# Ledger of designs, part 46: peptides against a protein of PDB entry 6RO1

Target 1, 216 residues: chain A of PDB entry 6RO1
Amino acid sequence: LGKEIEEYIHKPKYCLPFLQPGRLVKVKNEGDDFGWGVVVNFSKKSNVKPNSGELDPLYVVEVLLRCSKESLKNSATEAAKPAKPDEKGEMQVVPVLVHLLSAISSVRLYIPKDLRPVDNRQSVLKSIQEVQKRFPDGIPLLDPIDDMGIQDQGLKKVIQKVEAFEHRMYSHPLHNDPNLETVYTLCEKKAQIAIDIKSAKRELKKARTVLQMDEL

## One batch from the design tools (peptide; made by RFdiffusion4, then SolubleMPNN)

Design b2_p13_7_s4 (from b2_p13_7, 4 letters changed)
Fold by OpenDDE base, seed 3:
Structure b2_p13_7_s4 (fold): chain B 216 residues (1-216), chain A 13 residues (1-13)
Amino acid sequence: as target 1 above (216 residues)
Amino acid sequence: EFEIGKYELYKKP
């Protein structure tokens, strides 16, 4: 279900309008989870499909990511690696294929104009960490329907299945648990918290989604 | 195939 939603969100036709400089995005490449980074820019590249001779456009997003210091010593041709859990790491601008974006936030940061100085890049990490502190339940996501305007019926069916699964996951323990009232009150509180989180995410979207560094 | 590489900070000319 979450992966099925991701397969819609990472499509260029849906995500490109939201890849403005300062947008928070989550990057994952196979086993390498970079976590949350910040969009710097994006570009269109041509790729030759080996079997068709047709040039398909590849979209590359430049994302400021927390990388391991070891990966920085490796040649310019080697892939950047995420910082280890116990490592401070270093913020680097990494070219990322758009399909490797696992999530897109409603939050957009103000970023320094010059990201060449290490201190300027590292200041953005502090801003990401401050956003994470403000959102203990996780950084707010763009709604694929309400925010991204995805009209795909397949996505609507996936979301309906998620909502129905969540509703069943909350309602099925209710049918067999003798503590039904306590679980209903917890489910209503959790549903209300989810609505309040969704409303707070919408208000944060209606409010300047651009967190200025001075407001962080 | 395009791999996730290091960003060469393009020196603005």
Scores: peptide ipSAE 0.015, ipTM 0.541, DockQ to the pose 0.031
Fold by OpenDDE base, seed 4:
Structure b2_p13_7_s4 (fold): chain B 216 residues (1-216), chain A 13 residues (1-13)
Amino acid sequence: as target 1 above (216 residues)
Amino acid sequence: EFEIGKYELYKKP
C-alpha cells in the first residue's frame, strides 16, 4: 500500500511541479537509503528507449544528500553512497532519477544560494535535523490528492484500501470483545484523538510549509 | 541504467 502510493508520487507528471529548490525529499536507491535530502534543481534529459526508439525523457533531480566520505573519494563516475549510521558524512549534491524519490515533503527550506562551500551544505543538514525535531512523528508528506492534485483512479482506490485497512485494523480487535459498546466508545475516542492529531498535524503542516534557515 | 552519480555542483572554472 505505501509502496503503491510511492509509484504514483515519483511519476514526473505528478511530482515535477513540487520539485522546487528547497523541497524536502526522501531518496532511496535499491538498498541505499539516503533519508531526507533537499531539492536543489531538476533537469530533463532526452533518452531513447533502446527497444522502441521512442523518446522517453529522463528527469534528473539534483538533491543535497548526506553521503559517505568514502564514496566521495572515489571517481566522479561512481555512485554516491549514504552515510553510515555512525558516520558524520558530508552533504553533497547528487543527481537522482526522479523515480528514486520515495517521499516528497510539504516542507520547503530556504537554502543557501551558493552550495559550493562545505559549510553551506552542512548548514542545510542542520536545518533538516531541526525540521525533524519539530516533527517528532515524522516530516509531513505532501498529500497526493489534496496537495499534489493526483486524480488517478488507481491511487484513489489505493487510498480507499489504506483507509479501509486502517479502519479494519482498528475494528478487528473489537469484534471479539463482549463489551462492544465500551470498546466502541473508547475506539471512537481513539478515532477522534487520531482525527484531532491528524488535524493538528495538518495545521502544523500548513503553518510550516515554508521555513527559512533563520526561523529553524 | 542510470546510477546516482556524483555531481560536482560547481566545476571549478
Scores: peptide ipSAE 0.015, ipTM 0.505, DockQ to the pose 0.029
Fold by OpenDDE base, seed 2:
Structure b2_p13_7_s4 (fold): chain B 216 residues (1-216), chain A 13 residues (1-13)
Amino acid sequence: as target 1 above (216 residues)
Amino acid sequence: EFEIGKYELYKKP
């Protein structure tokens, strides 16, 4: 379910409008989880498929990521690696393919204009950590429907399944009541209230995101 | 495999 949503969100046709400088994004490459980083910019690269001659444009996003210092030493030839959990690491601008974005936040940060100094890059890590403190339940995500405007029926079905699963998970303690119809209407009301609470929490997170962006 | 390379922060001219 979460992965199925990711498969929509990371598509260039949906995510590119939201890849503004300062946007918080999660980056994952296979086994390498970089966690939350910050978009610096994006670029379109022409790619020609070798077998079809078709132009398949590659979208590369430059993301400030917390990298291991070891990977930074060998970096003329080696791919950046995520910082180990116990290390400080260093924030580095890393070009990533857009499909490696596992999540996109509603939060945007102000970033230094000059990211060449290490202190400027490390200041962004402090800002990410401050956002994480302000959101103990996790950094708020862009809503794929309400924020990103994705109209895909497949995604709508996935979201409906997630909501129905969340609903069943919350209704399971109540399934010992034989009055299933009243429980279904209460559960539809509770699902609607949970959707409305989730929507209201999203709106509150949006309002807090806007308010907290003004405070950051 | 797309290698997450280092961004060349500024080629010094």
Scores: peptide ipSAE 0.017, ipTM 0.515, DockQ to the pose 0.032
Fold by OpenDDE base, seed 5:
Structure b2_p13_7_s4 (fold): chain B 216 residues (1-216), chain A 13 residues (1-13)
Amino acid sequence: as target 1 above (216 residues)
Amino acid sequence: EFEIGKYELYKKP
């Protein structure tokens, strides 16, 4: 279910209008989870499929991500790796294919105009950490229907199944099904997303006000 | 092949 929603939101036709500079996005590449980063810019690259001659446009988003320092030492040709949990890491602007965006936040940060200085990049990490502190249950997501305007009936059916599952979980007294812990961990992550969307619409009004107030 | 790589923050002139 979460992965099925991801398959919609990472499509360029839906997400590109929301990839403004400062937008919080979650980046995942196979086994590499970068966590939350910040959009810096995006570009359309012409990709010619070598076998079909079809122009399949690649959308590349430049995301400020927390990378391992080891990835910084390796040549400009090596893929960036996420910072280890115990590592400070370093914030780097990383070109990311748009389909690697696993989540898009309703939160948009102010970013420094010049991200060349390490201190300016690390200041954005502090801002992400402050947002995470303000949202202990998770960084608020864009609603794919209400915020992103996705009209796809497949997505609506997935969301309805999630809502109906959540409603059933809250309406059924604790049946001691041992699969509840795995389902609770997945549904706490997802119900937290829905509660966070409502709280985030309220807190985004406040956080736009508060991030403007910390600059006053 | 677009790999997740380093952004060249410095445009080489």
Scores: peptide ipSAE 0.015, ipTM 0.501, DockQ to the pose 0.029

Design b2_p13_8_s1 (from b2_p13_8, 5 letters changed)
Fold by OpenDDE base, seed 2:
Structure b2_p13_8_s1 (fold): chain B 216 residues (1-216), chain A 13 residues (1-13)
Amino acid sequence: as target 1 above (216 residues)
Amino acid sequence: MVFKKGLIEIKIE
């Protein structure tokens, strides 16, 4: 069900309006999970389908991702690889096809204007880590219907199934499910996330108010 | 899957 939702959200017609600089996105390429990165920019490339000659535009998003240092040594020819879990890695701007976006966050970060210096790129990693600390239950996702405005009935059905599944998981007298603790942890996480979002929105509103006050 | 409503802009110093 999560994968089915992903198939909708990564479509350019839905996600492009949300790929502003600073947007948190999750990037996955087959077996390579880069985790959360930050959108720098996106571009439309003309592509011609080899068999039909039809113009199939390719959308490339430049995403600041944590990459392995080994993959950077051959930067001109080799695809960037995600940093190993125990590796510090290095933040690099990686061109990513839009369909490789597995998730889009409601969170948008302020990023340095110049990402050429390593220190500026690494500062963004610190920012991502700080966001992850603020959202211990996971970085908040854009709602595909309410935030992204996707009207597709297929997606609505998928979401209804997810909600029904979640509701069943929550409504069943969880008395004897050994996974109960996991489900409760996820529920508490969800509730805490909702609280944290509300808090973050309040802080953001305050911060914007402060920024407006500094401009006055 | 937890969807959160609204856009959040975070400035991290």
Scores: peptide ipSAE 0.082, ipTM 0.752, DockQ to the pose 0.486; fails the geometry check
Fold by OpenDDE base, seed 3:
Structure b2_p13_8_s1 (fold): chain B 216 residues (1-216), chain A 13 residues (1-13)
Amino acid sequence: as target 1 above (216 residues)
Amino acid sequence: MVFKKGLIEIKIE
């Protein structure tokens, strides 16, 4: 279900309006998880499908990502690789195809105008880490309906299924409990609390949509 | 489609 939502949000028609400089995005390429990075810029490239001659536009987003030091050495020959968990790594501007964006945050960071100096790039990593500390439950995501304005009925059905599944996940351990009514009431309360927490998190997300470096 | 050096390799199926 999470992957199904991802298949909607990474479509250019939905995500491009939100790929402003400073936007936090999560980048994943197959087995390579770069984690959270920051959008620097995006571009549209004309591509012609070799077999059909049809125009298939490619959308490339330049994302500041934490890369392995080995990637720096082989940058001329090999694709960038994510830093290992225990590795410091180095922040690099990496061109990423838009469909590799696994998540888009409501958070936008102020970024240095000049990212050529290593210190300026590393300062952005410190800012990302500070944002992560401020959001222990995870960096807040754009709401695909409320924030991104996606009207697709398929997505609405997926979200309804996720919400129903979450509700069932809270209720399912109770299917064999002889105190089903008490547990059902507790599940309804828990579901309501979960809705309230989600609402509170959305409000917190809205309030913290733009984080200036002076606030980090 | 193998994208040229410097792009994250995407297997566009």
Scores: peptide ipSAE 0.020, ipTM 0.516, DockQ to the pose 0.020
Fold by OpenDDE base, seed 5:
Formats: sequence, structure tokens, C-alpha cells
Structure b2_p13_8_s1 (fold): chain B 216 residues (1-216), chain A 13 residues (1-13)
Amino acid sequence: as target 1 above (216 residues)
Amino acid sequence: MVFKKGLIEIKIE
């Protein structure tokens, strides 16, 4: 269900209006989870499909991501790798295809105008960590319907299923259905996304005032 | 698409 939601959110027609500088986004690439990063900019690239000659525009978003230092030493042709949990890593601006955005936050940070200095990039990591401290249940997400304005009936059906599932889980805590644990592990990551949207919308209204304050 | 490695200098306007 969460993957189905991601398939809507990462579509350029829906997400581009929200990819402003400072927007928190989550990036995943073929098993590599970069976690939360910050949008710097986006660009449209012309792509020609080799077999049809049809123009298929590619959208590339530049995202500040915490990268492994080891990956930075490897050849310019290799993809950046996410920092290990215990690694400090280094914040780098990485060009990311828009379809690799797994989540978009309602949070938008102020970012330094010049990201060339390492200290300025690392300051953004501190800001992300501060946001994470303020949202212990997870960084708030944009609501696909209420915030992003997605009208697709397929998405609405998916969200209704998620909400119905969450409601059943809260109303029947004692049903040790063993299938709930496997669905819980898959849906905890995904339901945390939905619950975090609602609770964090309230806290974001409070924290938006704080995150716009110079103390970040 | 291979992500460009290295420091990208970006001035945010």
C-alpha cells in the first residue's frame, strides 16, 4: 500500500510544485536508502527514447544527501552510496531522478545560499537532525490528497484501505493475528507515514513557526 | 542514470 502511494507521489505532475529549495525529501535507489535529504533545485532534461525517437522528459532534482565518504573516493562513474548508520558521512548535492523520491515532507528548511563549503552542507544535516528530534514519531509527510491535491481515484482507494486498516488495528489491539506482525512490519513503515501525516500536520503548524525561526 | 559523484557547487538564489 505504501509503495502504491509512492508511485503517485513521485510523479512529476504531482510532486514538482512541492520541490522547492529546502523541502525535505526521502531518497531510495535500488536498495540504497539515503534517508532524509533537502531539495536544492530541480531541472528538466530532454531525453529521447532510442527506439521511438519520442521525447520523454527526465526530471532531475538536486538533493543534499548524507553520503558515505568511501563512495566519494570511488570513480566519478559510480553512484553515491548512503552513509552507514554509525558513519558521520558527508552531505553532498546529488542529482536524483524524481521517481527515486520515496517521500516528501511538509517541512521546508532554510538552507545556506552557498553550499560549496563543507560546513554549510553539514549545517543542513544538523537542521535535519533537529527536525527529527522535534518529530519523534517521524518527519511529517505531505498529504497526497489534502496537501498535494492528487485527485486520482486509485490513490483515494489505497488511502481508504490504509485508513481502514489503521482503524482496525487501533480498535482491536488484542487480536494477535500473526499476519498482523508481518503486515505491521511492512505497514509500520508505511502507516507511520500516514499517521505522521496527520499528527505532524498539527505539530508542523506549531513547528513551522519554530523552523522558520533562526534557531535552526 | 549514474549519480554524479563529487562536490557540486550550487549557489541557491
Scores: peptide ipSAE 0.026, ipTM 0.552, DockQ to the pose 0.034
Fold by OpenDDE base, seed 4:
Structure b2_p13_8_s1 (fold): chain B 216 residues (1-216), chain A 13 residues (1-13)
Amino acid sequence: as target 1 above (216 residues)
Amino acid sequence: MVFKKGLIEIKIE
């Protein structure tokens, strides 16, 4: 279900308006998880569909990512690899296809205009780490409906399924209770309160993010 | 600006 949501948010028609310089994004390429990086720029490249000959534009986002130093040595022929957990790594600007964005944050950082110096790139890593410290429950995500304005009924159905699944997971230990209906109503109220708390926490995180962005 | 030469792409198996 999480992957199904990702399939919507990484579509160019939805995500491109949010890929401004400084936007925090999560990049994943197959087994390679780069974690959180920062958008530097994006570009539209002409591509021709191999089967139809139709123009299918490729969208490439330049993302500042923490890369393995070993992968940088082979940068001429090999794709970037994420830094190992025990490795310091190095922040590099990596061109990424937009469909490889697994998450888009509501957070947008200030980035140095000149990213050629290593120190400037590494300063952005320090900023990401500071954001992570400020959000111990995870970096806040753009809401696909409320923030990104996605109106797709398929996404709404996916979200409804996620909500129903979460509700069932919380109700599963109580399946043997004869008061299931009362517990369901209480769980729906608790789920609604949890959604309201989550929405209020998101609103508070958004407000805090806006306030903290002015301080960063 | 130092850019990595290669695109990060999903290899469709």
Scores: peptide ipSAE 0.018, ipTM 0.500, DockQ to the pose 0.023

Design b2_p13_8_s2 (from b2_p13_8, 4 letters changed)
Fold by OpenDDE base, seed 5:
Structure b2_p13_8_s2 (fold): chain B 216 residues (1-216), chain A 13 residues (1-13)
Amino acid sequence: as target 1 above (216 residues)
Amino acid sequence: MVYKKGLIEIKIE
């Protein structure tokens, strides 16, 4: 169900209006999870499909991501690798295909105008970490329907299934179905994300007045 | 701006 929602939100027709500078996004590339990064900008790249000659526009978002130091030393041709959890890493502006965005936050940060200095990029990491501290249950996501305005019936059905599942989970706490734990962990992460979106939307609606990151 | 070279993309096998 999580992946099904991702298939909608990462589509350019839905997500591009929300990819403003400072928007928090999650980036995943196969086995590489970069976690939360910050949008710097996006661009439309002309791509010609080799077989049809048809123009298939590629949307590239430049995202500040925490990268491993090893990936910085490796040649200009190697893909960035995420920093290990225990590694400090370094924030780098990485061009990312839009379909690799696994999540989009309702949070938008102020970013330094000049991201050339390492210190300015690392300051953004501190800001992300501060946001994470403020949201212990997870960084709030954009609501695909209410915030992003996605009207696709397939998505609505997925959301309804998630909500119904969550409701059943909370209504029947005692059915420790062991197969539910893995699905529950993923769905609790999603459900907690959805509830945290709703609560964090309420709090962000309250905090939109306050989270002028003047104090960060 | 110094950008990391290369795109992060899924290698479709």
Scores: peptide ipSAE 0.024, ipTM 0.517, DockQ to the pose 0.022
Fold by OpenDDE base, seed 2:
Structure b2_p13_8_s2 (fold): chain B 216 residues (1-216), chain A 13 residues (1-13)
Amino acid sequence: as target 1 above (216 residues)
Amino acid sequence: MVYKKGLIEIKIE
């Protein structure tokens, strides 16, 4: 069901309005999971379908991602690879096809204007890590219906199924399901995320108010 | 899945 939702959100007609600089996005390319990165910009590329000759525009988003240092040595010819779990890695701006976005966050970061210096790129990693600390249950996702405005009935049905499944998971006295702890942990995480979002919104409102006060 | 309503802009110093 999560994958089915992903098939909607990564469509350019839905996600492009939300790919502003600083937007947190999750990038996955087949077996390569880059995790959370930050949108730098996007571009439309003209592409011609090989068989039909029809123009099929490709949308490329430049995303600041944590990459393996080994992959960066050959960056001129080789695709960037995600940093290994035990590797520090390096933040690099990577061109990513929009359909490789597995998630889009409601969070947008302030990013340095110049990302050429390594220190500026690494500062963004620190910012991502700080966001992750603020959201221990996971970085909040854009609501595909309420935030992204997707009106597709297929998506609505998928969401209804997810909600029904979640409701059943919560409403059934799952007294004996060994996966209950995982589900409860996910539910507690969801509830805590909702609380943390509410608190973060309050802090953000305060921070904006403070920024407005400093500009006054 | 945890969907958050509304856009959040975070400035991390």
Scores: peptide ipSAE 0.080, ipTM 0.765, DockQ to the pose 0.490; fails the geometry check
Fold by OpenDDE base, seed 3:
Structure b2_p13_8_s2 (fold): chain B 216 residues (1-216), chain A 13 residues (1-13)
Amino acid sequence: as target 1 above (216 residues)
Amino acid sequence: MVYKKGLIEIKIE
């Protein structure tokens, strides 16, 4: 279900208006997870389908990503690779196809105007890390409906299924538990707490949508 | 600006 939501979000029709400079985004390409990066710019590239000759526009977003040191050495010949968890890595501006965006945050950072100096790029990594510290439960995401304005009925149905599933996860009585009533009561309480946490996270998201460099 | 030359894309099967 999460993957199904992602399939809507990463469509250019929906995400392009939110790809402003400084927007936090996650980049994932198959086995390569770059984690959170920062949008620098985006562009539309003309493409022609090889077999049909039909126009198929490609949308490329330039994202500042933490790359492995090996990626720097092989920058001319190889695709960028994410830094290993135990590696410092280096922040690099990487052109990414828009459909590889696995998540879009409500958080937008102020970024240095000149990203040519390595120190300026690395400062953005420090800012991302500070944002992560401020959001221990994860960097807040744009709401597909409320923030992104997606009106697709298919997405609404998916979200309803997710919400129903979450509710069931908390409310399903263990069919064979002799303490069914106690378990049910605990599940209801847990469900209510989960709703309250979700609400609190939404409010926190709204309050911290824009973060200044001096606040990080 | 320092840019990676290659695009990041999913392998199309």
Scores: peptide ipSAE 0.024, ipTM 0.505, DockQ to the pose 0.022
Fold by OpenDDE base, seed 4:
Structure b2_p13_8_s2 (fold): chain B 216 residues (1-216), chain A 13 residues (1-13)
Amino acid sequence: as target 1 above (216 residues)
Amino acid sequence: MVYKKGLIEIKIE
């Protein structure tokens, strides 16, 4: 279900307006999880579909990512690899196809104008780590409906399924309570309240994030 | 800016 949500949010028609410099994004390429990085820029590249000759634009996002130093040595021929858990790694600007964005944060960081110095790039890593410390439950995500304005009914159905599943996980196995219908209605109300609390918490986190960004 | 060479792409099988 999480992957199904990702299939919507990484579509250029939805995510491009949010890919401003400084936006926190999570990058995943197959088995390689780069974790959280920062958008530097994005570009539209002309691409021609090989089979139809139709113009299919490719969207490339330049993302500052924590890369393995070993992968940088072979950077001429090999794809970037994420830093090992115990490795400091090095922050590098990596061109990433937009569909490789697994998450988009509501957080937008200030980034140095000159990212040529290693110290400036590593400073951004420190900022990301500080954000992670401030959000122990995870870096806040853009809401695909409320923030990103996605109106797709398929996404709404997926979200409803996720919410229903989460509710079932947190509800004790009421397997034996004959009042299942009342429990379902209460569960829907609790789910709605949980959504409202989650939205309110997101708004509070957004407000806190905006306030904290002004303090960084 | 220091750019890593190459695009991170998923090979669509």
Scores: peptide ipSAE 0.023, ipTM 0.504, DockQ to the pose 0.023

Design b2_p13_8_s3 (from b2_p13_8, 5 letters changed)
Fold by OpenDDE base, seed 4:
Order: structure tokens, then sequence, then C-alpha cells
Structure b2_p13_8_s3 (fold): chain B 216 residues (1-216), chain A 13 residues (1-13)
């Protein structure tokens, strides 16, 4: 179900407006999990669909990621690899296809204008680590409906299923309750109502609430 | 999965 949500959020039509410099994003490439990085910029590359000749633009986001030093030595021929857990690693600006973004945070960091110096790049890692300390339950994610404005009914259904599943996991006493199905249906209805209320509130509040956390 | 509402800008001095 989490993967199904990812399939929506990494679509350019939804995520591009949120890929501003400093945005925290999680990058995963096949078996390589880079964890949290910071958006530097993004670009649209002209691509031609091989079968139709139609323009199919590729979106590349430059993300500051923690990379293994070993992978950097081979960077001319090999893709960057994530730093090992026990490795300090080095922050590098890596071009990433937008569909490799597994998560987008509500957090946006200030980043140095010049990322050429290693110290400036490593300072961003310290900033990410500080954010992680402030959010022990995990870095906050953009709400795909409330923050990203995704109106897709398929996504709404996925979210409802996730919420229902989570409710089941935390409601240990209800595991043997024959009313579980009824509780699920009620949770789904509540989730739908919450979505509808949020949608209605969004139509009313076009204003992005930017919370500035000055005390970092 | 808890989604955070709103955008948080963090200036680290």
Amino acid sequence: as target 1 above (216 residues)
Amino acid sequence: MVFQKGLIEIKIE
C-alpha cells in the first residue's frame, strides 16, 4: 500500500511544484536506498518516445545525497551508491529521475548557494540529521491530498485502506471482535468524510501555510 | 502513515 502511494506522488504532474531547492526527498533506486536528501534543482529534458516519436519529457531532479566514497571514485562509469550505515559518506549532487523519489517531505531546508565546497555539502547532512532528531517518529511527509492536491480517486482508496489497516494494527483488543468489518467500514467512511472535508477546506484555503521553524 | 499538514521551512543558522 505504501508503494501504491509512491506511484502517485512521484508523478511529475503532482510532485514538480514541490521540488523547490531545499525540499527534503527520499530517493530509492532499485535496491539502493539513499535515504533522505535535499533537492537542489530540477530540469525538464526533452525526450522522444521511441515508438510514437511523441515528445515525452523526462524530469531530472538534482538531489544532494549521502554517497559512499567508493562509488564516487568510480562515478565516471558507475551510478552513485548510498553510503553504508557505518560510513561517514560524502554528500554529492546526484541527478535523479523524478520517479525514483519514494517520499517528499513537508520540510524545506535552507541550503548554501555554493555547493562546490565539501564543507557546504556536509553542512546540509548535519541539517538533515538535526531534522531527524527533531522528528523521532520520522521526517514528516507531504500529505498527497491536503498538501499536494492530488484528486485521484484511486489514491483516496489506497489511503483509506492504509488507514483501515493501521487502525487494525493499533486496536489489539479488536482483533477478536466480530465487528471488525463494521469498524473497518466506519473507518473508511470517516476517512472519506475527512478527505471530503479537507477537499472542501482546500477549495477555501488556497493559501499554503508555510511554517517557518527559525530555531534551528 | 502520518502525513504532516502544511509546509515547514527550516532555516538552520
Scores: peptide ipSAE 0.076, ipTM 0.734, DockQ to the pose 0.525; fails the geometry check
Fold by OpenDDE base, seed 2:
Structure b2_p13_8_s3 (fold): chain B 216 residues (1-216), chain A 13 residues (1-13)
Amino acid sequence: as target 1 above (216 residues)
Amino acid sequence: MVFQKGLIEIKIE
């Protein structure tokens, strides 16, 4: 079900308006999970389908991702690889096809204007890590319907199934499921996240109001 | 899956 939602959100017609600089996105390429990165910019490339001659525009998003140091040595020819879990890695701006975005966050970070210095790129990693600390249950996702405005009935059905599944998971007296604690922990985490988001939105609204007041 | 409404702008110093 999560994968089915992903198939909608990574479509350019839906996600492009949300790919502003600083937007948190999750990047996955087959077996390579880069995790969360930050959008730097995006570009439209003209592509011609080899068989039909039809123009199939390719959308490339430059994403600041944590990459393995080994993949950087051959930077000109080799695809960037994600840092190993135990590796510090290095933040690099990687061109990513838009369909490789597995998630789009509601979070947008302030990023350095110049990402050429390593220190500026690494500062963004610290920022991502701080966001992850603020959202222990996971970085908040854009709502495909309410935020992204996707009207597709197929997506609505998928979301309804997810909600029904979640509701069943929560409504069944999970009295005897040994995974109940894990599910409850995830649910409590989800509820806490929702509260923290509501709080963060209130603080952000206050901060924006203060910034607007300082500009007045 | 936790979907959130709106844009959250975070400045981390």
Scores: peptide ipSAE 0.206, ipTM 0.797, DockQ to the pose 0.488; fails the geometry check
Fold by OpenDDE base, seed 1:
Structure b2_p13_8_s3 (fold): chain B 216 residues (1-216), chain A 13 residues (1-13)
Amino acid sequence: as target 1 above (216 residues)
Amino acid sequence: MVFQKGLIEIKIE
């Protein structure tokens, strides 16, 4: 369901009006999760589809992202890689295709006018970290309906399903149980025991089948 | 998924 929402949000038709300088966005490229970065600017590039000759405009957003220092050394030929969790990393302006935006925040930061100095770029990381501290449950997302104005009925149905699922999850009597972790651990143990019983029954059945073949 | 209404501008000094 989250991926289905993402498919709407990353469409230029919907997200471009919200890609102002300072907007917090989450960037993911295949297996590389850059996490939260800050929009610097965006540009429209003319692209021609190779087979149809139709103009398919590519939208590139420059995003200030936390990158590994190792990837920056090879920056002339290799794409930037996300910083490892244990690495300090370095904030770098990275050109990103708009469809690689996995999330867009309602939060917009003030950014330095000059991002050429490393210190100015690193100051933005401190700002992102401060936002994360202010929102312990996660950085707030733009509402695709109320904020982004998406009127697509498919999206509305997805949102309704998510809301219904979340409501059922939070309305569960055990959700507010202080012993929830204990209950989950017991449920996991019970599930594991059920798997073990099923495997043992399969082994017993195999053993019986082998014994029946020896009596033949 | 927590959606927040409105645009929040944060100035961090």
Scores: peptide ipSAE 0.046, ipTM 0.720, DockQ to the pose 0.686
Fold by OpenDDE base, seed 3:
Structure b2_p13_8_s3 (fold): chain B 216 residues (1-216), chain A 13 residues (1-13)
Amino acid sequence: as target 1 above (216 residues)
Amino acid sequence: MVFQKGLIEIKIE
């Protein structure tokens, strides 16, 4: 279900308006998880499908990502690799296909105008780490409906299923419990509280539409 | 699409 939501949000028609410089995004390419990076710029490239001759535009976003130092030693022809968890790594501007964005944050960072100096790029990593410390439950995501304005009925159904599944996941362990009613009421209250917390977090997030963290 | 390595010097406007 989370992956199904991802399939909507990474579509250019939905995400491009939110790919402003400084936007936090999560990048994942197959087995390579780069984690959170910062949008620098995006471009549209004309691509012609080789077999149909149809125009299939490619959207490339330049993202400042934490890369392995080993990958930097490799030839310009090799793909950047994410830094290992215990590795410091180095922040690099990496061209990323838009469909590889696994998450888009409501947070935007102030970034240095000149990213050529290593120190300027590394300062952004410190800023990302500071944001992560401020959000121990995870960096806040854009709401696909409320923030991104996605009107797709398929997405609404997926979200409803996720909400129902979350509700059921809290209720399912109780299906065999003789105290089902008491626990169901507690789970409904917890689910309602979770919905209320999620709605309150959404409202807090709506009230803080874009957390521009200019001072980190 | 493999990420091509290239330090793209981007001046953020």
Scores: peptide ipSAE 0.027, ipTM 0.554, DockQ to the pose 0.035; fails the geometry check

